Peptides against a protein of PDB entry 5VVV. Designs and how they scored, part 85

Target 1, 276 residues: chain A of PDB entry 5VVV
Amino acid sequence: FLCGVVEGFYGRPWVMEQRKELFRRLQKWELNTYLYAPKDDYKHRMFWREMYSVEEAEQLMTLISAAREYEIEFIYAISPGLDITFSNPKEVSTLKRKLDQVSQFGCRSFALLFDDIDHNMCAADKEVFSSFAHAQVSITNEIYQYLGEPETFLFCPTEYCGTFCYPNVSQSPYLRTVGEKLLPGIEVLWTGPKVVSKEIPVESIEEVSKIIKRAPVIWDNIHANDYDQKRLFLGPYKGRSTELIPRLKGVLTNPNCEFEANYVAIHTLATWYKSN
Target 2, 276 residues: chain A of PDB entry 5VVV as posed
Amino acid sequence: FLCGVVEGFYGRPWVMEQRKELFRRLQKWELNTYLYAPKDDYKHRMFWREMYSVEEAEQLMTLISAAREYEIEFIYAISPGLDITFSNPKEVSTLKRKLDQVSQFGCRSFALLFDNIDHNMCAADKEVFSSFAHAQVSITNEIYQYLGEPETFLFCPTEYCGTFCYPNVSQSPYLRTVGEKLLPGIEVLWTGPKVVSKEIPVESIEEVSKIIKRAPVIWDNIHANDYDQKRLFLGPYKGRSTELIPRLKGVLTNPNCEFEANYVAIHTLATWYKSN

## One batch from the design tools (peptide; made by RFdiffusion4, then SolubleMPNN)

Design b2_p16_2_s2 (from b2_p16_2, 9 letters changed)
Fold by OpenDDE base, seed 3:
Structure b2_p16_2_s2 (fold): chain B 276 residues (1-276), chain A 16 residues (1-16)
Amino acid sequence: as target 1 above (276 residues)
Amino acid sequence: SKYEEAKKRYFEAALK
């Protein structure tokens, strides 16, 4: 069971010292996972093709080593979906080389994120793939296999919540393709009925699990505030029955952008997790 | 940009 934090917000990424402090807290609270997915890290999303510099590499190596020190699984995410051409073997090779570099930093767990992108494929991809889901699954499976089928590999669908599913969760052709074609060892991220789910009913998890043919990992935006900088979410982790725990592969909270505001959010997630 | 458009879509959806 993956339980911890995803740094997955828009806005100023946390500094290395904050991330190290996070790892200390995660260990102390018996949480086990950190997903590196800061949207404003240029080489994560906007410039995903660009290799890390020597200086950036040193920082990431240090960060990954710190996660290991605190027994936190460091998952490196990349979001190529803004401008990747799925059918172009050069693009696939570029993605492979980027993940090879991160593997050299000591990273062993990875995620491909296709959140917050347009559903339309380019003309070249339309000639090769039957749908956007087929294109995403193809590259995800290939990368997963190329990396030697790492123990933890995550996929974030473009339809990552109930409100993004067309026509709905249980009938989504996109999610059906993901469920049928995505290799079984790849985990699927999900935010619940909404982008920011006040509640995540058990029935909603059963519904999505059926179509994706696996238990999801919750990317939980309950404490996310990047969408409204005037808000701070200081309340407890709530609206999730502990009955979800046996039906999930994990829960990763995407909390407030302000690192110092997240004590209650993360601590109460830990309490929730241990209450099963 | 595609990035800003994506961010906007997320922000609008997060408020619903």
Scores: peptide ipSAE 0.660, ipTM 0.962, DockQ to the pose 0.967
Fold by OpenDDE base, seed 4:
Structure b2_p16_2_s2 (fold): chain B 276 residues (1-276), chain A 16 residues (1-16)
Amino acid sequence: as target 1 above (276 residues)
Amino acid sequence: SKYEEAKKRYFEAALK
């Protein structure tokens, strides 16, 4: 069970010292996972093709080493979906080289994120892939296999919540393709019925699990405030029955952008997790 | 940009 934090918000990423402090807290609270997915890290999303500099590499190596020190699984996410051409072998090779670099930093767990992108494929991809889901699954499977089938590999679908599913969760051709064709060792991220799910009913998890043919990892936006930074979500982790735990592969909270605001959010997630 | 458009869609959806 993956339980911890995803740094997955828009806005100023946390600094390395905050991330290290996070790892200390995660360990102390018996959480086990950090997903590196800061939207505004340029080399994560907008400039995903760009290799890390020597200085950035040293920082990431240090961060990954710190995660290991605190027994936190460091999952490196990349979000190529804004402008990748899935059918272009050069794009695939570029993605491979980027992940090779991160592997050299000591990272062993990875995520491919296709959240917050346009559903439209380019003309070249339409000639090769039957759907956007087919394109995403193809590259995800290829990367997963290329990396030697790491123990933890995550996929974030473009339809990552109920409200993004067309026509709905259970009938989504996109999610059906993901479920059928995504290799079984790849985990699927899900935010619940909504982008920010006040509640995640058990039935909603059963529904999505059926179509994706696996228990999801919750990317939990309950405490996310990037969409309204005038708000701080200081309340406890709630609206998730502990009955979800056996039905999930994990929960990664995407909390407030303000690192200092997240004590209650993360601590109460830990309490929730340990209460089962 | 695609980034800004996607971010906007997320923000709008997050408020619902």
Scores: peptide ipSAE 0.686, ipTM 0.966, DockQ to the pose 0.924
Fold by OpenDDE base, seed 5:
Structure b2_p16_2_s2 (fold): chain B 276 residues (1-276), chain A 16 residues (1-16)
Amino acid sequence: as target 1 above (276 residues)
Amino acid sequence: SKYEEAKKRYFEAALK
């Protein structure tokens, strides 16, 4: 069971010292996972093709080593979906080289994210793939196999919550393709019925699990404030029955942008997790 | 930009 934090917000990423402090807190609270997915880290999303510099490499190696020191699984995410051409072998090769570099930093767990992108494929991809889901699954499976089928590999669908599913969760051709064609060793991220789910009913998890043919990992935006930084979400982790735990592969909270605001959010997640 | 459009879609959806 993956339980911890995803740094997955828009806005200024946490600094390396904050991330190291996070690992210390995660260990103390008996959480086990950190997903590196900061939207405004340029080489994660906007410039995903760009290799890390020598200085950036040193920082990431140090960060990954720190995660290992605190027994936190470090998952490196990349979000190529803004401008990747799935059918272009040069794009696939570029993605492979980027992940090879991160693997050389000592990273062993990875995520490929297709959140918040347009559903429309370019003309070249339409000639090769039957649907957007087929294109995403194809590259995800290829990357997963290329990396030697790592123990932890995550996929974030474009339809990552109930409100993004067309026509709905149980009838989504996109999610059906993901469920049927995504290799079984790849985990699927999900935010619940909404992008920010006030509640995640058990029935909603059963519904999505059926179509994706696996238990999801919750990317939980309950404490996310990037969409309204005039607010801080300081309340406890709630609206999730502990009955969800046996029905999930994990929960990763995407909390407030302000690192210092997240004590209650993360601590109460840990209490929730340990209560089952 | 595609980035800003994506961010906007997320922000609008997060408020619903």
Scores: peptide ipSAE 0.680, ipTM 0.965, DockQ to the pose 0.955
Fold by OpenDDE base, seed 1:
Structure b2_p16_2_s2 (fold): chain B 276 residues (1-276), chain A 16 residues (1-16)
Amino acid sequence: as target 1 above (276 residues)
Amino acid sequence: SKYEEAKKRYFEAALK
């Protein structure tokens, strides 16, 4: 069971010292996972093709080593979906080289994210792939196999919540393709019925699990505040029955942008996890 | 930009 934090918000990323402090807190609270996915990290999303500099490499190596020291699984995410051409072998090779570099930093767990992108493929991709889901699954499976089938590999679908599913969760052709064609060793991220789910009913997890043919990992936006700069979410982790735990592969909370505001959010997640 | 459009879509959906 993956339980911890995803740094997955829009806005100023946390600094390396904050991330190291996070790892210490995660270990102390018996949590085990950190997902690196800051949307405003240029080489994560907008400029995903660009290799890390020597200085950036040193920082990432130090961060990954710190995660290992605290027995926290460090998952590196990349979000190429804004402008990747799936059918172009050069694009696939560029993605492989980027993940090879991160592997050299000592990273062993990875995520490929297709959240918050246009559903339209370019003309070249439409000639090769039957749908957007087929294109995403193809590259994800290829990358997963290329990396030697790492123990932890995550996929974030474009339809990552109930309200994004067309026509709905149980009948989505997109999610059906993901469930049927995504290799079984790849985990699927999900935010619940909504982008920010006030509640995640057990029945809603059973519904999505059926179509994706696996238990999801929750990307939980309950404490996310990037969409409202006037608010801090300081309340407890709630609206998730402990009956969800045996029905999930994990829970990663995407909390407030302000690192110092997240004590209650993370501590109460840990209490929830240990209460089962 | 595609990035700004995506961010806007997320923000609008997060408020619902």
Scores: peptide ipSAE 0.684, ipTM 0.966, DockQ to the pose 0.946

Design b2_p16_2_s3 (from b2_p16_2, 9 letters changed)
Fold by OpenDDE base, seed 5:
Structure b2_p16_2_s3 (fold): chain B 276 residues (1-276), chain A 16 residues (1-16)
Amino acid sequence: as target 1 above (276 residues)
Amino acid sequence: SAYEKAKEKYFEAALK
């Protein structure tokens, strides 16, 4: 069971010292996972093709080493979906080289994220792939296999919540393709019925699990404030029955952008997790 | 940009 934090918000990323402090807190609270997915890291999303500089490499190596020191699984995410051509072997090779670099930093767990992108494929991809889901699954499977089938590999679908599913969760051709064709060792991220789910009913998890043919990892936006930074979400982790735990592969909270605001959010997630 | 459009869509959806 993956339980911890995803740094997955829009806005100023946390600094390295904050991330190290996070690892200390996660260990102390018996949480085990950190997903590196800051949307405003240019080399994560907008410029995903660009290799890390020597200086950035040193920082990431240090961060990954710190995660290991605190027994936190460091998952490196990349979001190529803004402008990747899935059918172009050069794009695939570029993605492979980027993940090879991160592997050299000591990273062993990875994520491919296709959240917050246009559903339209380019003309070249339309000639090769039957759908956007087929394109995403193809590259994800190839990368997963190329990396030697790492123990932890995550996929974030473009339809990552109930409200993004067309026509709905149980009938989504996109999610059906993901469920049928994504290799079984790859985990699927999900935010619940909504982008920000006030509640995640057990029935809603059973529904999505059926179509994706696996228990999801919750990317939990309950405390996310990137969409309205005039608000801070300081309340406890709530609206999730502990009966979800045996029905999930994990929960990663994507909390407030302000690192200092997240004590209650993360601590109460830990209490929730340990209560079952 | 594609980034900004997607961000705006997320922000709108997050408020619902």
Scores: peptide ipSAE 0.659, ipTM 0.961, DockQ to the pose 0.928
Fold by OpenDDE base, seed 4:
Structure b2_p16_2_s3 (fold): chain B 276 residues (1-276), chain A 16 residues (1-16)
Amino acid sequence: as target 1 above (276 residues)
Amino acid sequence: SAYEKAKEKYFEAALK
């Protein structure tokens, strides 16, 4: 069971010292996972093709080493979906080289994120892939296999919540393709009925699990505030029955952008997880 | 920008 934090918000990423402090807190609270997915990290998303500099590499190596020190699984995410051409072997090779670099930093867990992108493929991809889901699954499977089938590999679908599913969760051709074609060792991220789910009913998890043919990892935006800079979400982790725990592969909270605002969010997630 | 569209999508979904 993956339980911890995803740094998955838009806005200023946390500094390395905050991330190290996070790992210490996660360990203390018996959480086990950090997903590195800051939307405004240029080399994570907008410039995903760009290799890390020597200085950036040293920082990431240090961060990954710190995660290991605190027994936190460091998952490196990349979000190539803004401008990748899935059918272009050069793009696939570029993605491989980027993940090879991160693997050299000591990272062993990875994620491919296709959240917050348009559903439209370019003309070249339409000639090769039957659908956007087929394109995403193809590259994800290839990368997963290329990396030697790491123990933890995550996929974030473009339809990552109930409201993004067309026509709905159970009938989504996109999620059906993901469920059928994504290799079984790859985990699927899900935010619940909504992007910011006030509640995540058990039935909603059963529904998505059926179509994706696996228990999802919750990317939980309950405490996310990147969409409203005037708000801090300081309340407890709630609206999630503990009955979800046996039906999930994990829960990763995407909390407030303000690092110091997240004590209650993360602590109460830990309490929730331990109450099983 | 692609970023603005992404953030807008996220924001719109968070408000619904």
Scores: peptide ipSAE 0.076, ipTM 0.808, DockQ to the pose 0.828
Fold by OpenDDE base, seed 3:
Structure b2_p16_2_s3 (fold): chain B 276 residues (1-276), chain A 16 residues (1-16)
Amino acid sequence: as target 1 above (276 residues)
Amino acid sequence: SAYEKAKEKYFEAALK
């Protein structure tokens, strides 16, 4: 069971010292996972093709080593979906080389994220793939196999919550293709009925699990505040029955952008997890 | 920007 934090918000990423402090807190609270997915980290998303510099490489190696020191699984995410051509072998090779570099930093766990992108394929991709889901699954499976089928590999769908599913969760052709064609060793990220789910009912997890043919990992935006600068939710982790735990592969909270505001968010997640 | 569009999508979905 993956339990911890995703750094998945828009806005200023956390500094390396904050991330190391996070790992210390995660270990102390018996949590086990950090997903590196900061939307405004340039080489994660906007410039995903660009290799890390020597200086950036040293920072990432130090960060990954710190995660290992605190027994935290470091998952490196990349978000190529803004401008990747899925059918272009050069694009696939570029993605492989980027993940090879991160593997050399000592990273062993990875994620491909296709959240917050346009659902329209370019003309070249339409000639090769039957749908956007087929294109995403193809590259995800190829990368997963290329990396030697790592123990932890995550996929974030473009339809990552109930409100983004067309026509709905149980009837989505996109999620059906993901469920049928995504390799079984790849985990699927999900935010619940909404992007920011006040509640995640057990029945809603049973519904999505049926179509994706696996238990999801919750990307939990309950404490997210990047979408509203006036919002600071300091309340406990709530609206999630402990009956979800046996029905999930994990829970990763995407908390407030302000690092120091997250004590209650992360601590109450840990209490929730240990109450099972 | 592509960033602004992505953030708008996230914001709209969070309010529904």
Scores: peptide ipSAE 0.072, ipTM 0.795, DockQ to the pose 0.801
Fold by OpenDDE base, seed 2:
Structure b2_p16_2_s3 (fold): chain B 276 residues (1-276), chain A 16 residues (1-16)
Amino acid sequence: as target 1 above (276 residues)
Amino acid sequence: SAYEKAKEKYFEAALK
């Protein structure tokens, strides 16, 4: 069971010292996972093709080593979906080289994220793939296999919550393709009924699990505030029955952008997790 | 921008 934090918000990423402090807190609270997915890290998303410099490599190696020191699984995410051409072998090769570089930093767990992108393909991809889901699954499977089928590999769908599913969760052709064609060793991220879900009912997890043919990892935006920087979410982790735990592969909270605001959010997630 | 669209999606999801 993956339980911890995704740094998945828009806005200023956390600094390395905050991330190290996070790992210490995660270990102390018996949480086990950090997903590196800061939207405004330019080499994570907008410039995903760009290799890390020597200096950036040293920082990432140090960060990954710190995660290991605290027995936190460091999952490196990349979000190529803004401008990748899925059918172009050079793009696939570029993605492989980028993840190879991160593998050399000591990273062993990875994620491909297709969240917050337009639900369309370019003309070249339309000639090769029957749907956007087929294109995403194809590259995800290829990358997963290329990396030697790492123990932890995550996929974030474009339809990552109930409100983004067309026509709905159980009838989504996109999620059906993901469920049917995504290799079984790849985990699927899910956010619940909404982008910010007040509640995540058990029935909603059963519904999505059926179509994706696996238990999801929750990307939980309950404490996310990147959409409204005038608000801080300081309340407890709530609206999630502990009955979800046996029905999930994990829960990763995407908390407030302000690192110091997240004590209650993360601590109460840990209490929730240990209560089952 | 993708960020603006993401925020709009957050707002739409919060208003629904």
Scores: peptide ipSAE 0.086, ipTM 0.813, DockQ to the pose 0.456

Design b2_p16_2_s4 (from b2_p16_2, 9 letters changed)
Fold by OpenDDE base, seed 4:
Parts: structure tokens; C-alpha cells; sequence
Structure b2_p16_2_s4 (fold): chain B 276 residues (1-276), chain A 16 residues (1-16)
């Protein structure tokens, strides 16, 4: 069970010292996972093709080493979906080289994120892939296999919540393709019925699990505030029955952008997790 | 930009 934090928000990423403090807190609270997915890391999303500089590499190596020190699984995410051409072997090779670099930093767990992108493929991809889901699954499977099938590999679908599913979760051709063709060792991220799910009913997890043919990892936006910087979510982790735990592969909270605001959010997630 | 469109897509959906 993956339980911890995803740094997955839009806005100023946490500094390395905050991330190290996070790892210490995660360990103390018996949480085990950090997903590095800051939207405003240019080399994560906007400039995903760009290799890390020597200085950035040193920082990431230090961060990954710190995660290991605190027995936190460091998952490196990349979000190529803004402008990748899935059918272009050079793009695939570029993605491979980027993940090779991160692997050299000591990272062993990875994620490919296709969140918040257009559902339309370019003309070249339409000639090669039957659907957008096929394109995403193809590259994801290839990267997963290229990396030697790491123990933890995550996929964030473009339809990552109920409201993004067309026509709905159980009938989504996109999620059906993901379920059928994504290699079974790859985990699927899900935010619940909504992007920001006030509640995640058990039935909703059963529904998505059926179509994706696996238990999802919840990317939990319950405490996310990057969509409205005038809000700060200081309340407890709630609206998730502990009955979800045996039906999930994990829960990663994507909390407030303000690192200092997240004590209650993360601590109460830990309490929730340990209450089962 | 594509990034801005992505961010706005998320924000609009997060508020629903």
C-alpha cells in the first residue's frame, strides 16, 4: 500500500529542505511514499525533454538519497503529455534518456502523468494509434519495460476522475483501453468522482477498479489549494471510509501549496491509514 | 501556452 504525499500542485514547488522535512514526517507517521510531480518543475512538464543540469542533478540525487534515508519510496513523475508525439520514436527515446538520467540519480520508481491535457492526438499519432488511450498505454508500457519493470510504476490517465470519463466511468472507452492494455504491473492514479473529491465512496472505487482491472492509487486532492490560492485546507483527511484501504493500491495526498499548512492533512491521512 | 491551458483546465474542473 502506497501511502504518503504527491507534490503534484500547480505553483511554486517545495524547496529541498521542505521535502527532506516531509520525508522525516512521513517516516515518523509510518507513511512510505513521496511522488515528485511538481507542475512548475519545468523539466517535469513544460520542458520534459530537457535533461537536468549538473546542479539540478546533484539536488535530485541528494533528495533521492534523503528519501532512502527515511525509508520513503521516491517516485519520480514526468508529464510529457502537453506536446509529446507518441508515434515519434525520437520522442520515446528522449523520454527514455530523461528517465535514464533520473535512474542514475538512484531513483527506482517512476510515474508517467497524462493529466490535464487535450484528448486530441496529432495527425501523426492518429495514423498509428486507434485512440489517445492506445497511444498513452503504448508509450507507458514501453517505458515501463525499458526501465526493467520497476516495482513501482504509476500511470495517471487523462480521465483521472469520474467527471472526466466519457460517457461515464464504467463505459469509458479510454479507461477500458487502459484497463485492457496497460501492463498489470503499472498502477493507475485516480482522484475519485471529481478532481477534488469531497467524498470517495467505496462503490466509486469498485466501479473504476473494474474497468481499469486493478485497484487504483488515489491522488487525493482533498487538501489541494492550487486551484484557488485564496483557500487553505487545514481540516482533517475525511470523506474516505477505511473500507477503501483494502480496495486501493495506495493514497497519495496532494496537499496545500504552502508546505507549513499540511501538518494536519498528512498526519490525519496517516491516522486514517493506520486505523485499518 | 499549453501549460496555461492545462492549468486552467484543471482549475475549472477543480471548482466543480
Amino acid sequence: as target 1 above (276 residues)
Amino acid sequence: SLYEKSKERYKEAALK
Scores: peptide ipSAE 0.732, ipTM 0.971, DockQ to the pose 0.945
Fold by OpenDDE base, seed 1:
Structure b2_p16_2_s4 (fold): chain B 276 residues (1-276), chain A 16 residues (1-16)
Amino acid sequence: as target 1 above (276 residues)
Amino acid sequence: SLYEKSKERYKEAALK
């Protein structure tokens, strides 16, 4: 069971010292996972093709080593979906080279994210792939196999919540393609019925699990404030029955952008996880 | 930009 934090917000990323402090807290609270997915990291999303500099490499190596020291699984995410051409072998090769570099930093766990992008493919991709889901699954499976089938590999669908599913969760052709064609060793990220789910009912997890043919990992936006920076979410982790735990592969909270605001959010997630 | 469009898509959906 993956339990911890995803740094997955829009806004100023946490500094390396905050991330190291996070790892110490995660270990102390018996949590086990950190997903590196800061949307404002230029080389994560906007410029995903760009290799890390020597200085950036040294920082990431140090961060990954710190995660290992605290027995926290470090998952590196990349979001190529803004402008990737799936059918272009040069794009696939560029993605492989980027993940090879991160593997050299000592990273062993990875995520490929297709959140918050248009469903429309370019003309070249439409000639090769039957749908957007087929294109995403194809590249995800290829990357997963290229990396030697790492123990932890995550996929974030474009339809990552109930409100994004067309026509709905149980009948989505997109999620059906993901469930049927995504390799079984790849985990699927999900935010619940909504982008920010006040509640995640057990029946909603059973519904999505059926179509994706696996238990999801919750990307939990309950404490996310990047959509309204005038607000801080300081309340406890709630609206998730502990009956979800045996029905999930994990829970990663995407909390407030302000690192110091997240004590209650993360501590109460840990209490929830240990209560089962 | 594509990034700003992505961010606004998320923000609009997060408020629903």
Scores: peptide ipSAE 0.734, ipTM 0.971, DockQ to the pose 0.947
Fold by OpenDDE base, seed 3:
Structure b2_p16_2_s4 (fold): chain B 276 residues (1-276), chain A 16 residues (1-16)
Amino acid sequence: as target 1 above (276 residues)
Amino acid sequence: SLYEKSKERYKEAALK
């Protein structure tokens, strides 16, 4: 069971010292996972093709080493979906080389994210793939296999919540293709019925699990505030029955952008996780 | 930019 934090917000990424402090807290609270997915890391999303510089590489190596020191699984995410051409072998090879570099930093766990992108393929991809889901699954499977089938590999679908599913979760052709064609060793990220789910009912997890043919990992935006600058949610982790735990592969909270505001968010997630 | 469009898509959906 993956339990911890995703740094997955839009806005200023946490500094390295904050991330190290996070790892100390995660260990202390018996959490085990950190997903590196800061939207404002240029080489994560906007410039995903670009290799890390020597200085950036040193920082990431230090961060990965710190995660290992605190027995936290470091998952590196990349979000190529803004402008990748799925059918172009050069794009696939570029993605492989980027992940090879991160592997050299000592990273062993990876995520490929297709959140918050347009659902239309370019003309070249339409000639090769039957649907957007087919294109995403194809590259995800290829990358997963290329990396030697790492123990932890995550996929974030474009339809990552109930409100994004057309016509709905159980009938989504996109999620059906993901469920049928995504290799079984790849985990699927999900935010619940909404982008920011006030509640995640057990029945909603059973519904999505059926179509994706696996238990999801929750990307939990309950404490996210990057969508509303006036929002600061300092309340406990709530609206998730502990009955979800045996039905999930994990829960990763995407908390407030302000690192110092997240004590209650992360601590109460830990309490929730240990209560089952 | 594609990034800003992505961010706005998220923000609009997160408010629903």
Scores: peptide ipSAE 0.722, ipTM 0.969, DockQ to the pose 0.944
Fold by OpenDDE base, seed 5:
Structure b2_p16_2_s4 (fold): chain B 276 residues (1-276), chain A 16 residues (1-16)
Amino acid sequence: as target 1 above (276 residues)
Amino acid sequence: SLYEKSKERYKEAALK
């Protein structure tokens, strides 16, 4: 069971010292996972093709080493979906080289994210792939196998919540393709019925699990505030029955952008996790 | 930019 934090918000990323402090807190609270997915890391999303500089490499190596020190699984995410051409072998090779670089930093767990992108494929991809889901699954499977089938590999679908599913969760051709064709060792991220789910009913997890043919990892936006910088979410982790725990592969909270605001959010997630 | 469009898509959806 993956339990911890995803740094997955829009806005100023946490500094390295905040991330190290996070790892210390995660260990103390018996949480085990950190997903590196800061959307404002240009080399994570906007410039995903760009290799890390020597200075950036040193920082990431230090961060990954710190995660290991605190027995926190460091998952490196990349979001190529803004402008990747899935059918172009050069793009696939570029993605491979980027993940090779991160592997050299000591990273062993990875994620490919296709969140918040247009469903439309370019003309070249339409000639090769039957659907957007087929394109995403193809590259994800190829990368997963290329990396030697790492123990933890995550996939974020474009339809990552109930409200993004067409026509709905149980009938989504996109999620059906993901469930059927994504290799079984790859985990699927999900935010619940909504992008920001006030509640995640057990029945909603059973529904999505059936179509994706696996228990999801919850990317939990309950405390996310990047969509409204005038708000801070300081309340406890709630609206999730502990009955979800045996039905999930994990829960990663994507909390407030302000690192200092997240004590209650993360601590109460830990209490929730340990209560079952 | 594609990034800004992505961000706005998320923000609009997060408020629903």
Scores: peptide ipSAE 0.728, ipTM 0.971, DockQ to the pose 0.948

